# Ledger of designs, part 6: peptides against a protein of PDB entry 1Y74

Target 1, 57 residues: chain A of PDB entry 1Y74
Amino acid sequence: LGLERDVSRAVELLERLQRSGELPPQKLQALQRVLQSRFCSAIREVYEQLYDTLDIT

## One batch from the design tools (peptide; made by RFdiffusion4, then SolubleMPNN)

Design b1_p9_7_s3 (from b1_p9_7, 3 letters changed)
Fold by OpenDDE base, seed 3:
Structure b1_p9_7_s3 (fold): chain B 57 residues (1-57), chain A 9 residues (1-9)
Amino acid sequence: as target 1 above (57 residues)
Amino acid sequence: DLLEELLRL
């Protein structure tokens, strides 16, 4: 699904932003940790199951 | 800009 790819791309971009120094890294790192959390993974799994069941275009 | 790439997701 697009969501897994978009989350993976968001994490990659957050890692690059932390290295560039353009923004304070602490908040970017906190957001990356949230996106990689078991909570976000569980929500993604529920979303994927609903998407597959409802065929939401 | 890397921030602009993030906002285009």
Scores: peptide ipSAE 0.144, ipTM 0.747, DockQ to the pose 0.085
Fold by OpenDDE base, seed 2:
Order: C-alpha cells, then sequence, then structure tokens
Structure b1_p9_7_s3 (fold): chain B 57 residues (1-57), chain A 9 residues (1-9)
C-alpha cells in the first residue's frame, strides 16, 4: 500500500523544510507530529484492512 | 522547492 510510503516521504520532506528555514517551523513540526501520531497510524491500519478487504483500486 | 515536492505527494 502506498500510504505508509507517502506518509514516510511527507515526514522526511517536512523535516527537510524545517531545516531549510524557508517556512516557520512550528506548523511544519505540528503537522509532522500529527502524521507520526498513533491516531494517524490507527487510521492507516483501518484503511489498509479495508483496502485489502474491498480491493479498492 | 521542498514545499512543491510535498504538494506532489
Amino acid sequence: as target 1 above (57 residues)
Amino acid sequence: DLLEELLRL
């Protein structure tokens, strides 16, 4: 499933953006914390189970 | 830029 990979890539890009200083880091760090949260992981697990069951293309 | 890369996910 692409979602775990895309979330991991989004987190990597957010870390690079925080280090570049081009944007205020606080909102980027907050978004990174949301993406790395147990809540987002639980949503991903539910999504993966539904995807496997429903064969959503 | 890195923001454009993030928006392309």
Scores: peptide ipSAE 0.166, ipTM 0.763, DockQ to the pose 0.086
Fold by OpenDDE base, seed 4:
Structure b1_p9_7_s3 (fold): chain B 57 residues (1-57), chain A 9 residues (1-9)
Amino acid sequence: as target 1 above (57 residues)
Amino acid sequence: DLLEELLRL
């Protein structure tokens, strides 16, 4: 599913941005923690279940 | 730019 890949890619890009020093790392790290949270994982699981049920092309 | 790559997701 695209959502798991997009979240994983967003986390990778946030880690690279934190290492570049172009932006204050604390807010980027907070956003990364939100994307890696159990809440975002549970929303992804609900999305995947709905996608499988509705066959959304 | 890595920020532009993040905004294109």
Scores: peptide ipSAE 0.161, ipTM 0.759, DockQ to the pose 0.088
Fold by OpenDDE base, seed 5:
Structure b1_p9_7_s3 (fold): chain B 57 residues (1-57), chain A 9 residues (1-9)
Amino acid sequence: as target 1 above (57 residues)
Amino acid sequence: DLLEELLRL
């Protein structure tokens, strides 16, 4: 599903941005922790299940 | 840059 791929890509880009030092790392790290949280994973699973069931175009 | 790539998701 697109959402899992996009979240994984966002996390990868946040890790690269933290290593570049172009931005203050603390907020980037906090956002990465939110995206990798069990809460966001559970929301994603519910979204994927609903998407597969409802065939929302 | 990497920030522009992140904002284009």
Scores: peptide ipSAE 0.165, ipTM 0.761, DockQ to the pose 0.085

Design b1_p9_7_s4 (from b1_p9_7, 4 letters changed)
Fold by OpenDDE base, seed 5:
Structure b1_p9_7_s4 (fold): chain B 57 residues (1-57), chain A 9 residues (1-9)
Amino acid sequence: as target 1 above (57 residues)
Amino acid sequence: SVIEELLAL
């Protein structure tokens, strides 16, 4: 499962977008905060557990 | 683009 890696990469890309000024940074920052939230981490953990047990592809 | 890289995740 690459979810942790993909989330980390998404955050990195959002940070780059925020610095570029190509888009209004506030919504990008809000999305970054969501991705880094305890909520998303908990959902990811549940997903990873279910993935391992159910072998969902 | 950074957007394309985001969409490629």
Scores: peptide ipSAE 0.249, ipTM 0.812, DockQ to the pose 0.086
Fold by OpenDDE base, seed 2:
Structure b1_p9_7_s4 (fold): chain B 57 residues (1-57), chain A 9 residues (1-9)
Amino acid sequence: as target 1 above (57 residues)
Amino acid sequence: SVIEELLAL
């Protein structure tokens, strides 16, 4: 689904930002950790299951 | 910028 792709893209962009040094890396790394957490993965799984069941376009 | 790309998601 688009959500998994968008989360993966967000993580990639956060990694680039951390390497560029344009911003303090700590909050970016914390956000990356949240997006890669089991919690976010579980929310995404529920979303995808509901999406498949309800056929939400 | 990378920030602009992030905001475009």
Scores: peptide ipSAE 0.243, ipTM 0.810, DockQ to the pose 0.086
Fold by OpenDDE base, seed 4:
Structure b1_p9_7_s4 (fold): chain B 57 residues (1-57), chain A 9 residues (1-9)
Amino acid sequence: as target 1 above (57 residues)
Amino acid sequence: SVIEELLAL
């Protein structure tokens, strides 16, 4: 499953984007906080369990 | 760009 890796990559890219100054950093930081939250981790865990159970390719 | 990399996930 690539979801954990993709979320980690998204966070990395958001951090780079915050440092570049191309966009106002506050909303990017808020999005990063959401992606790193227990809520998103719990959703990811449920998704991965369902994916494994349903054997989706 | 970093934005293009985000959109390509």
Scores: peptide ipSAE 0.252, ipTM 0.814, DockQ to the pose 0.086
Fold by OpenDDE base, seed 1:
Structure b1_p9_7_s4 (fold): chain B 57 residues (1-57), chain A 9 residues (1-9)
Amino acid sequence: as target 1 above (57 residues)
Amino acid sequence: SVIEELLAL
């Protein structure tokens, strides 16, 4: 689904930002950890299941 | 920029 792809792309971009040094890496790393957390993945899974079941636009 | 790409998601 688009959400999984967008989260993966966001993580990739955050990793690039951390390496570029344009911003202090600590907060970027924290955001990356949130996006890669089991909690975030569980919420995404629920969203995807509901989306598939309810056919919500 | 990488920031602009991030904001475009």
Scores: peptide ipSAE 0.246, ipTM 0.812, DockQ to the pose 0.084

Design b1_p9_8_s1 (from b1_p9_8, 3 letters changed)
Fold by OpenDDE base, seed 4:
Structure b1_p9_8_s1 (fold): chain B 57 residues (1-57), chain A 9 residues (1-9)
Amino acid sequence: as target 1 above (57 residues)
Amino acid sequence: LQELIQQAL
């Protein structure tokens, strides 16, 4: 599953947006913290395990 | 912003 890669890419994009200064960085940083949280990682791992088990095509 | 979106795609 590409979900780990997609989350990593989303974090990279949020870091680029924060460095541009065109948007208030605080909300972008808060979203980045959510995506990098242990809670979000645990949900991702459960989703990946269920997907592999159920073969949800 | 638009340039960052284009670099992301």
Scores: peptide ipSAE 0.021, ipTM 0.520, DockQ to the pose 0.046
Fold by OpenDDE base, seed 5:
Structure b1_p9_8_s1 (fold): chain B 57 residues (1-57), chain A 9 residues (1-9)
Amino acid sequence: as target 1 above (57 residues)
Amino acid sequence: LQELIQQAL
């Protein structure tokens, strides 16, 4: 699973969108904060551990 | 915006 990489890529894209000024940055920044939260990271770690243990293809 | 969408797809 590349969930850490995919989340990191999503954050990078959100930062680029915030810098472009084409969209209101406030909602993009709020989404970035959620994705970078300790809560979201803990859920991701549990999911990765369960996925590695269950080997669900 | 359009270029970022095209790079993500």
Scores: peptide ipSAE 0.021, ipTM 0.521, DockQ to the pose 0.049
Fold by OpenDDE base, seed 2:
Structure b1_p9_8_s1 (fold): chain B 57 residues (1-57), chain A 9 residues (1-9)
Amino acid sequence: as target 1 above (57 residues)
Amino acid sequence: LQELIQQAL
């Protein structure tokens, strides 16, 4: 699963959007904090472990 | 904005 890479890419894009100033940064920063949270990381890890175990092609 | 979207796809 590329989920860790996809989340890391989403965070990178959110950081670029915040630096551009074209959008109100507060909601983008809130979303970045959610994606980088221990909660989101724990849910990702559980999902990856279950997916690897169940190997549902 | 559009250039950042194009780099994301």
Scores: peptide ipSAE 0.021, ipTM 0.524, DockQ to the pose 0.049
Fold by OpenDDE base, seed 3:
Structure b1_p9_8_s1 (fold): chain B 57 residues (1-57), chain A 9 residues (1-9)
Amino acid sequence: as target 1 above (57 residues)
Amino acid sequence: LQELIQQAL
């Protein structure tokens, strides 16, 4: 699973979008805060553990 | 925006 990498890439893209000014930065910043939250990390860890246990290829 | 999408895909 590459969820940590995908989340990190999503955050990088959100930071670039915030700097471009092409989109309202407040909603992008709110999404970034959610993705970087301890809650989102804990849910990711649970998902990774379940995926590894269930061997869903 | 489009350049960022192309770099993500």
Scores: peptide ipSAE 0.021, ipTM 0.522, DockQ to the pose 0.048

Design b1_p9_8_s3 (from b1_p9_8 with E6R E7Q)
Fold by OpenDDE base, seed 1:
Structure b1_p9_8_s3 (fold): chain B 57 residues (1-57), chain A 9 residues (1-9)
Amino acid sequence: as target 1 above (57 residues)
Amino acid sequence: LEELIRQAL
């Protein structure tokens, strides 16, 4: 599963957008905090474990 | 913005 990599890439893009100043940073930063939250990480971990167990192709 | 989107795809 590429989910961890995709989340990491999404965070990287949000950081670039925040640095560009082209968009109000507050909502981008809030989204970054959600993606980096323990809650989001825990859901991802459960999803990856279930996916590996169920062998959903 | 457009270049970041293009690099993300």
Scores: peptide ipSAE 0.030, ipTM 0.590, DockQ to the pose 0.049
Fold by OpenDDE base, seed 5:
Structure b1_p9_8_s3 (fold): chain B 57 residues (1-57), chain A 9 residues (1-9)
Amino acid sequence: as target 1 above (57 residues)
Amino acid sequence: LEELIRQAL
């Protein structure tokens, strides 16, 4: 499962966009904080555990 | 921005 990798990649892209100055950084930073939150991480972990257990193709 | 999006897709 690549969900942890995909979330990490999304955070990396948000950090690059914040540094470019092409977009207002505040909303990008808020989204990054949500993706890095304990809540989002806990939901991701439960999802990954269920996915691995159920072997959903 | 455009090039970053193009590389992410």
Scores: peptide ipSAE 0.030, ipTM 0.582, DockQ to the pose 0.050
Fold by OpenDDE base, seed 4:
Structure b1_p9_8_s3 (fold): chain B 57 residues (1-57), chain A 9 residues (1-9)
Amino acid sequence: as target 1 above (57 residues)
Amino acid sequence: LEELIRQAL
């Protein structure tokens, strides 16, 4: 599954948005912290394991 | 913002 790659790409985009100054950085930084949290990573890993096991097309 | 979105796609 590309979910790890998609999360990494979303974090990269949030870092670029924070550096542009076009948007208030505090909410973007809070979202980045959620995406990089142990909780988000654990949910991603469970989802990837279930997907691989169930072979849901 | 629009340029960042265009470069992301």
Scores: peptide ipSAE 0.030, ipTM 0.582, DockQ to the pose 0.046
Fold by OpenDDE base, seed 3:
Structure b1_p9_8_s3 (fold): chain B 57 residues (1-57), chain A 9 residues (1-9)
Amino acid sequence: as target 1 above (57 residues)
Amino acid sequence: LEELIRQAL
């Protein structure tokens, strides 16, 4: 699964958007904190483990 | 903004 890579790419894009100043940075920073949270990481790890176990292809 | 979106697609 590319989920870890996709989350890392989403965080990179959020950091670039925060630096551009074109959008209010507070909500972008809050979303980045959520994506980097221990909760989201734990859910991602469970999802990746289940996907690898249940992968029928 | 548009350039960042274009680089994400």
Scores: peptide ipSAE 0.030, ipTM 0.584, DockQ to the pose 0.049

Design b1_p9_8_s4 (from b1_p9_8 with E2K E7R)
Fold by OpenDDE base, seed 5:
Structure b1_p9_8_s4 (fold): chain B 57 residues (1-57), chain A 9 residues (1-9)
Amino acid sequence: as target 1 above (57 residues)
Amino acid sequence: LKELIERAL
């Protein structure tokens, strides 16, 4: 499962959008902070561990 | 923006 990679890619895209100035950056920055939070990381780790253990196809 | 979306899909 590539959830860590996909979250990292989403953060990278949010950083590029913030730098482009095409959109108001405040909401993009708030979403980035949520995705990089300890809470989001802990939930991701639990999900990845369960997914790997259960081998859900 | 458009080019960024096209690369993310």
Scores: peptide ipSAE 0.029, ipTM 0.553, DockQ to the pose 0.050
Fold by OpenDDE base, seed 1:
Structure b1_p9_8_s4 (fold): chain B 57 residues (1-57), chain A 9 residues (1-9)
Amino acid sequence: as target 1 above (57 residues)
Amino acid sequence: LKELIERAL
């Protein structure tokens, strides 16, 4: 699973969007905060552990 | 925006 990498890439893209000024930054920043939250990270870790254990292909 | 999407794909 590349979830950590995909989340990191999503955050990178959100940071670029915020810097471009093409969109109102507030909602992008809020989404970035959610993706970088301890809650989101904890869910990701549980998901990755379960995925590795259950061998869901 | 367009260029950013093109780099994400």
Scores: peptide ipSAE 0.029, ipTM 0.557, DockQ to the pose 0.049
Fold by OpenDDE base, seed 3:
Structure b1_p9_8_s4 (fold): chain B 57 residues (1-57), chain A 9 residues (1-9)
Amino acid sequence: as target 1 above (57 residues)
Amino acid sequence: LKELIERAL
């Protein structure tokens, strides 16, 4: 799974959006903090482990 | 914004 890469790309895009000033940065920064949280990382690791174990393809 | 969306697609 590319989930770690996709989350990293989403964070990069959020950082670019915050720097553009075209959108209120507070909600974008809050979303970035959620995506980089230990909780989201732990859920991602569990999901990747289950996906690798249950991959029927 | 448009250019950032175009780089995300």
Scores: peptide ipSAE 0.030, ipTM 0.554, DockQ to the pose 0.049
Fold by OpenDDE base, seed 2:
Structure b1_p9_8_s4 (fold): chain B 57 residues (1-57), chain A 9 residues (1-9)
Amino acid sequence: as target 1 above (57 residues)
Amino acid sequence: LKELIERAL
């Protein structure tokens, strides 16, 4: 699974959007905080462990 | 914005 990489890429894109000033940064920053939260990381870790164990491809 | 989306896809 590339979920960690995809989340990291999503955060990078959100940071670029915030720096562009084309959109109100507050909602983008809130989404970035969710994606970088301990809660999101814990869910990701559980999901990756289950995926590796169950091989649900 | 458009160029950023194009780099994301």
Scores: peptide ipSAE 0.030, ipTM 0.556, DockQ to the pose 0.049

## One batch from the design tools (peptide; made by RFdiffusion4, then SolubleMPNN)

Design b1_p10_1_s1 (from b1_p10_1, 3 letters changed)
Fold by OpenDDE base, seed 3:
Structure b1_p10_1_s1 (fold): chain B 57 residues (1-57), chain A 10 residues (1-10)
Amino acid sequence: as target 1 above (57 residues)
Amino acid sequence: LEEALEILRE
C-alpha cells in the first residue's frame, strides 16, 4: 500500500528538515516520533486490513 | 527546503 511508503518518505523529509535547521526542530521531531510510534504502526495495519477488505479506491 | 522539495518530487 502507498501509505507505508508515504509514511517512510514523510519521516525522511522530517529528518532532513531537522538537520537543515531551517525550521524549529521540536515540532518536526515530535511529528517524527508519532509517525514512528507503535500506535501509528497499529493504525496503519488496521487501515491496510480495512482497505484490503473494502477495496476502497 | 530544496532537499525537501526533491523528496516530494519522487
Scores: peptide ipSAE 0.091, ipTM 0.695, DockQ to the pose 0.042
Fold by OpenDDE base, seed 4:
Structure b1_p10_1_s1 (fold): chain B 57 residues (1-57), chain A 10 residues (1-10)
Amino acid sequence: as target 1 above (57 residues)
Amino acid sequence: LEEALEILRE
């Protein structure tokens, strides 16, 4: 689904920003860790399952 | 920054 792709693109963005050194990396890395966490993945899976089930449109 | 903006274009 679109959400998995969007999260993957957000992580890619954060990785590039960390490599550029233009911004302090610590907060970017922390955000990346949250997005790649088991908790975030579990919430995403629930969302995707509900979306597929409730997609009446 | 430019490389990061390129990601947002897709």
Scores: peptide ipSAE 0.094, ipTM 0.696, DockQ to the pose 0.043
Fold by OpenDDE base, seed 1:
Structure b1_p10_1_s1 (fold): chain B 57 residues (1-57), chain A 10 residues (1-10)
Amino acid sequence: as target 1 above (57 residues)
Amino acid sequence: LEEALEILRE
């Protein structure tokens, strides 16, 4: 599954956008916190387990 | 922005 990798790449994107200052950083930082939260990680884990079980394409 | 677009291409 690429979901963990995709989330990591999304976080990297958000960090770069925050450093550039081209966009208001507060909402980007909030989104990054959500993506790195324990809740998001738990949902990802459940999704990955279901994906493996159901072979959802 | 350009560096951000590079992430999307990988």
Scores: peptide ipSAE 0.093, ipTM 0.696, DockQ to the pose 0.042
Fold by OpenDDE base, seed 5:
Structure b1_p10_1_s1 (fold): chain B 57 residues (1-57), chain A 10 residues (1-10)
Amino acid sequence: as target 1 above (57 residues)
Amino acid sequence: LEEALEILRE
């Protein structure tokens, strides 16, 4: 599924933006922590399992 | 920003 890849890509984007210093890093870091949280990972896992089972086009 | 925009284009 693309969701794990898309979340990983979003985290990579947030890390690059934090390193550039062009934006305030605190809110970007907070968003990264949410995306890498156990809660977000658990929701993603349930979504991926349901998606694989239902095979919704 | 340029590196961020590059990631979005791929």
Scores: peptide ipSAE 0.090, ipTM 0.692, DockQ to the pose 0.043

Design b1_p10_1_s2 (from b1_p10_1, 3 letters changed)
Fold by OpenDDE base, seed 1:
Structure b1_p10_1_s2 (fold): chain B 57 residues (1-57), chain A 10 residues (1-10)
Amino acid sequence: as target 1 above (57 residues)
Amino acid sequence: LEEALRLLAE
């Protein structure tokens, strides 16, 4: 899976996009906040645990 | 978009 890694990479990309100024930063920042939220982390943790337990792949 | 594409390629 590597969801944690993928989320971290996504955040990194969002930060770079915000700094570039090529796109309006507000929605990028909002998305970054969602990805870094406690809620998102909790959901990811539950998903990863269930994924490992159930072997749904 | 050019920046985004570059970052995705790395």
Scores: peptide ipSAE 0.084, ipTM 0.674, DockQ to the pose 0.045
Fold by OpenDDE base, seed 5:
Structure b1_p10_1_s2 (fold): chain B 57 residues (1-57), chain A 10 residues (1-10)
Amino acid sequence: as target 1 above (57 residues)
Amino acid sequence: LEEALRLLAE
């Protein structure tokens, strides 16, 4: 399980896309904020704990 | 999108 790593990688890619200017950056930035929100962090923490305990596929 | 696709291929 590497959900924290995958979210960090997604944020990194969003930041690079914002700097390149190939796409309108505002919605990309909004998505980044959601992924880094306290809500998403809390959900991720619960998911990782349950995954470790139950081995959910 | 070109940069995104390149980074995903790495």
Scores: peptide ipSAE 0.085, ipTM 0.672, DockQ to the pose 0.045
Fold by OpenDDE base, seed 4:
Structure b1_p10_1_s2 (fold): chain B 57 residues (1-57), chain A 10 residues (1-10)
Amino acid sequence: as target 1 above (57 residues)
Amino acid sequence: LEEALRLLAE
């Protein structure tokens, strides 16, 4: 649950930065796309499954 | 950058 929450927060921050216009939006948008990609989602799923089975602190 | 730092502090 922690990783999903952190990724969601990161995306939210990237969206705010893009709207502020203080930084070039293209690379921020690209990073957002990566974080919302199926690749990252698949990695998160594996992480969460391992976390549940091993009960890692 | 100042905006980014403020957002991280929220």
Scores: peptide ipSAE 0.086, ipTM 0.677, DockQ to the pose 0.048; fails the geometry check
Fold by OpenDDE base, seed 3:
Structure b1_p10_1_s2 (fold): chain B 57 residues (1-57), chain A 10 residues (1-10)
Amino acid sequence: as target 1 above (57 residues)
Amino acid sequence: LEEALRLLAE
């Protein structure tokens, strides 16, 4: 388990949804961009640093 | 949506 893996899985699902055309792709694409943003990555990094320090399961 | 639900269940 890991936040990075969960984010990657979420992005994969969003990409599949965009290709299927079942839903309007604009908001899905926007969400994908947020999840892949430098901001999201920075938050993940902080989380992982704290996780390692505090050893929260 | 159907595909997404299936993938979430995996």
Scores: peptide ipSAE 0.088, ipTM 0.675, DockQ to the pose 0.046

Design b1_p10_1_s3 (from b1_p10_1, 4 letters changed)
Fold by OpenDDE base, seed 5:
Structure b1_p10_1_s3 (fold): chain B 57 residues (1-57), chain A 10 residues (1-10)
Amino acid sequence: as target 1 above (57 residues)
Amino acid sequence: LAEALALLEA
């Protein structure tokens, strides 16, 4: 299970896109805030716990 | 965008 890693990678990509200036940064930054929010992290944690418990493949 | 696409290849 690499959900935490995938979220971190997504944030990294969003940061690079913001620095490039090729796209309006406002919505990219908003998405980054969501992905790094405590709520999103809590949901991820619940998901990972359930995933481990149920052993869903 | 090109940079992001390049990163997705790896």
Scores: peptide ipSAE 0.039, ipTM 0.640, DockQ to the pose 0.043
Fold by OpenDDE base, seed 3:
Structure b1_p10_1_s3 (fold): chain B 57 residues (1-57), chain A 10 residues (1-10)
Amino acid sequence: as target 1 above (57 residues)
Amino acid sequence: LAEALALLEA
């Protein structure tokens, strides 16, 4: 699947955007916190487990 | 921003 990898990549890009200063960092940081939250991690884990079990296309 | 957007495809 690679969802964990994709989330990590998204966080990396958000960190780059925050460091660049081209955009107000507050909303970017908030989005990063959501992506790194335990809630999103739990949802991802459930999704990955269901994907493996059900072989969703 | 343009650089970050470009990195989405790379």
Scores: peptide ipSAE 0.044, ipTM 0.642, DockQ to the pose 0.046
Fold by OpenDDE base, seed 2:
Structure b1_p10_1_s3 (fold): chain B 57 residues (1-57), chain A 10 residues (1-10)
Amino acid sequence: as target 1 above (57 residues)
Amino acid sequence: LAEALALLEA
């Protein structure tokens, strides 16, 4: 799947956007916090564990 | 912003 890697890449891009200062950082930081939250991590883990067993495609 | 958008391709 690489879902963890994709989320990590998304966070990396959000951090770069925040450092650039070209956009208001508040919503970017909020999104980053959501993506790094325990909630999203737990959902990701459940999804990845079930993916091999269930054909969601 | 344009630079950041370009990074999506990587």
Scores: peptide ipSAE 0.046, ipTM 0.641, DockQ to the pose 0.045
Fold by OpenDDE base, seed 4:
Structure b1_p10_1_s3 (fold): chain B 57 residues (1-57), chain A 10 residues (1-10)
Amino acid sequence: as target 1 above (57 residues)
Amino acid sequence: LAEALALLEA
């Protein structure tokens, strides 16, 4: 799965957006924190395991 | 935002 890579890419893009200053950075930072949270990581891991087991297309 | 969109497509 590319989910881990996609999340990492999303975080990278959020960091770039925060540095640009075009948007209020606090909500972007909050979203980044959610994506990097232990909860989100655990959910991702469960999803990936289920995907592998169930062969979800 | 234009720069961000360009990064999304890259």
Scores: peptide ipSAE 0.039, ipTM 0.633, DockQ to the pose 0.044

Design b1_p10_1_s4 (from b1_p10_1 with E4A E6K)
Fold by OpenDDE base, seed 3:
Formats: sequence, structure tokens, C-alpha cells
Structure b1_p10_1_s4 (fold): chain B 57 residues (1-57), chain A 10 residues (1-10)
Amino acid sequence: as target 1 above (57 residues)
Amino acid sequence: LEEALKLLEE
């Protein structure tokens, strides 16, 4: 499962958007904080474990 | 935004 990689890529894109100044940075930064939170990481870990067990493709 | 969209397509 590439979920960890996809989240990392999403964070990278959010950082670039924040630096561009084309969008208000506050909400982008808030989203980045959520994606990098322990809560999001824990949910991702559970999801990945379930995906590996059930193989729901 | 155009540059960001390009990055999403990579």
C-alpha cells in the first residue's frame, strides 16, 4: 500500500503551495499539520494493517 | 497554481 508515500507527496505539494503565495497559507498549513499528526499516522497504520489482512482491492 | 498542477501530474 502506497498510502504513506501518497501522504508524504501531499505534504510536499502543500509546502510548495504555501511558498507560492497564490493561496492563503493558513488553511494549507493546517491541513499539513493534520496529515503529519499522530492521529492521522495512527489511522493510516490501522488502515494499512487492515488492507494487508483483507486485501480489499 | 499552474506549477502546482504540473507537479500533481508527475
Scores: peptide ipSAE 0.039, ipTM 0.637, DockQ to the pose 0.043
Fold by OpenDDE base, seed 5:
Structure b1_p10_1_s4 (fold): chain B 57 residues (1-57), chain A 10 residues (1-10)
Amino acid sequence: as target 1 above (57 residues)
Amino acid sequence: LEEALKLLEE
């Protein structure tokens, strides 16, 4: 399961976009904080456990 | 959004 890796890649891309300056950084930083929040991590952990057990397509 | 498109291709 690549969900943790995909979230980490999304955060990396958001950090690069913030450094590029092409977009206002505030909303990008807010999205990054949501993706790195304890709430998002808890939901991800539950999803990964269920996905491993149920093998949902 | 040229930088964003470039990052998606990498």
Scores: peptide ipSAE 0.042, ipTM 0.634, DockQ to the pose 0.046
Fold by OpenDDE base, seed 1:
Structure b1_p10_1_s4 (fold): chain B 57 residues (1-57), chain A 10 residues (1-10)
Amino acid sequence: as target 1 above (57 residues)
Amino acid sequence: LEEALKLLEE
C-alpha cells in the first residue's frame, strides 16, 4: 500500500497547479483541504487496516 | 493543461 504516499503526491501536484494560475485555485485548494483533513486521514487509516486484514488485492 | 500534464509525468 502506498495510499499515504499517493495522497501526499496528489497534494504536491495540487499545490503546483494552484501556483501556476492556469486553473481557478479555489476548487484545487478545497480539494487539498479535503485530502489533508483529519476525516480523510482517519478514513485512510481504516482503509489500510481493512486492506491488511482482508488481504484485498 | 500542458503544465498539468508535465506535472503528472514527473
Scores: peptide ipSAE 0.040, ipTM 0.630, DockQ to the pose 0.045
Fold by OpenDDE base, seed 4:
Structure b1_p10_1_s4 (fold): chain B 57 residues (1-57), chain A 10 residues (1-10)
Amino acid sequence: as target 1 above (57 residues)
Amino acid sequence: LEEALKLLEE
C-alpha cells in the first residue's frame, strides 16, 4: 500500500534535511523517531488491514 | 532553505 511507501519517503527526506544542516536537526530527528516508532507502525498496520477489507476508494 | 527545498525535489 501507499502509506508504507509514503512514510519511508518522508523518513528519507528528513534524513537529507538533517544532513544539510540548514535547519535545526533536533526537531527533524524527533519527527523521524515518531514516524519510525512502534506506535506509528501499529496505526499503519490497522489502516492497511481496514483498507484491504473495506477496499475504500 | 533553498538547498533544503531542492533536496525535497530529488
Scores: peptide ipSAE 0.044, ipTM 0.634, DockQ to the pose 0.046

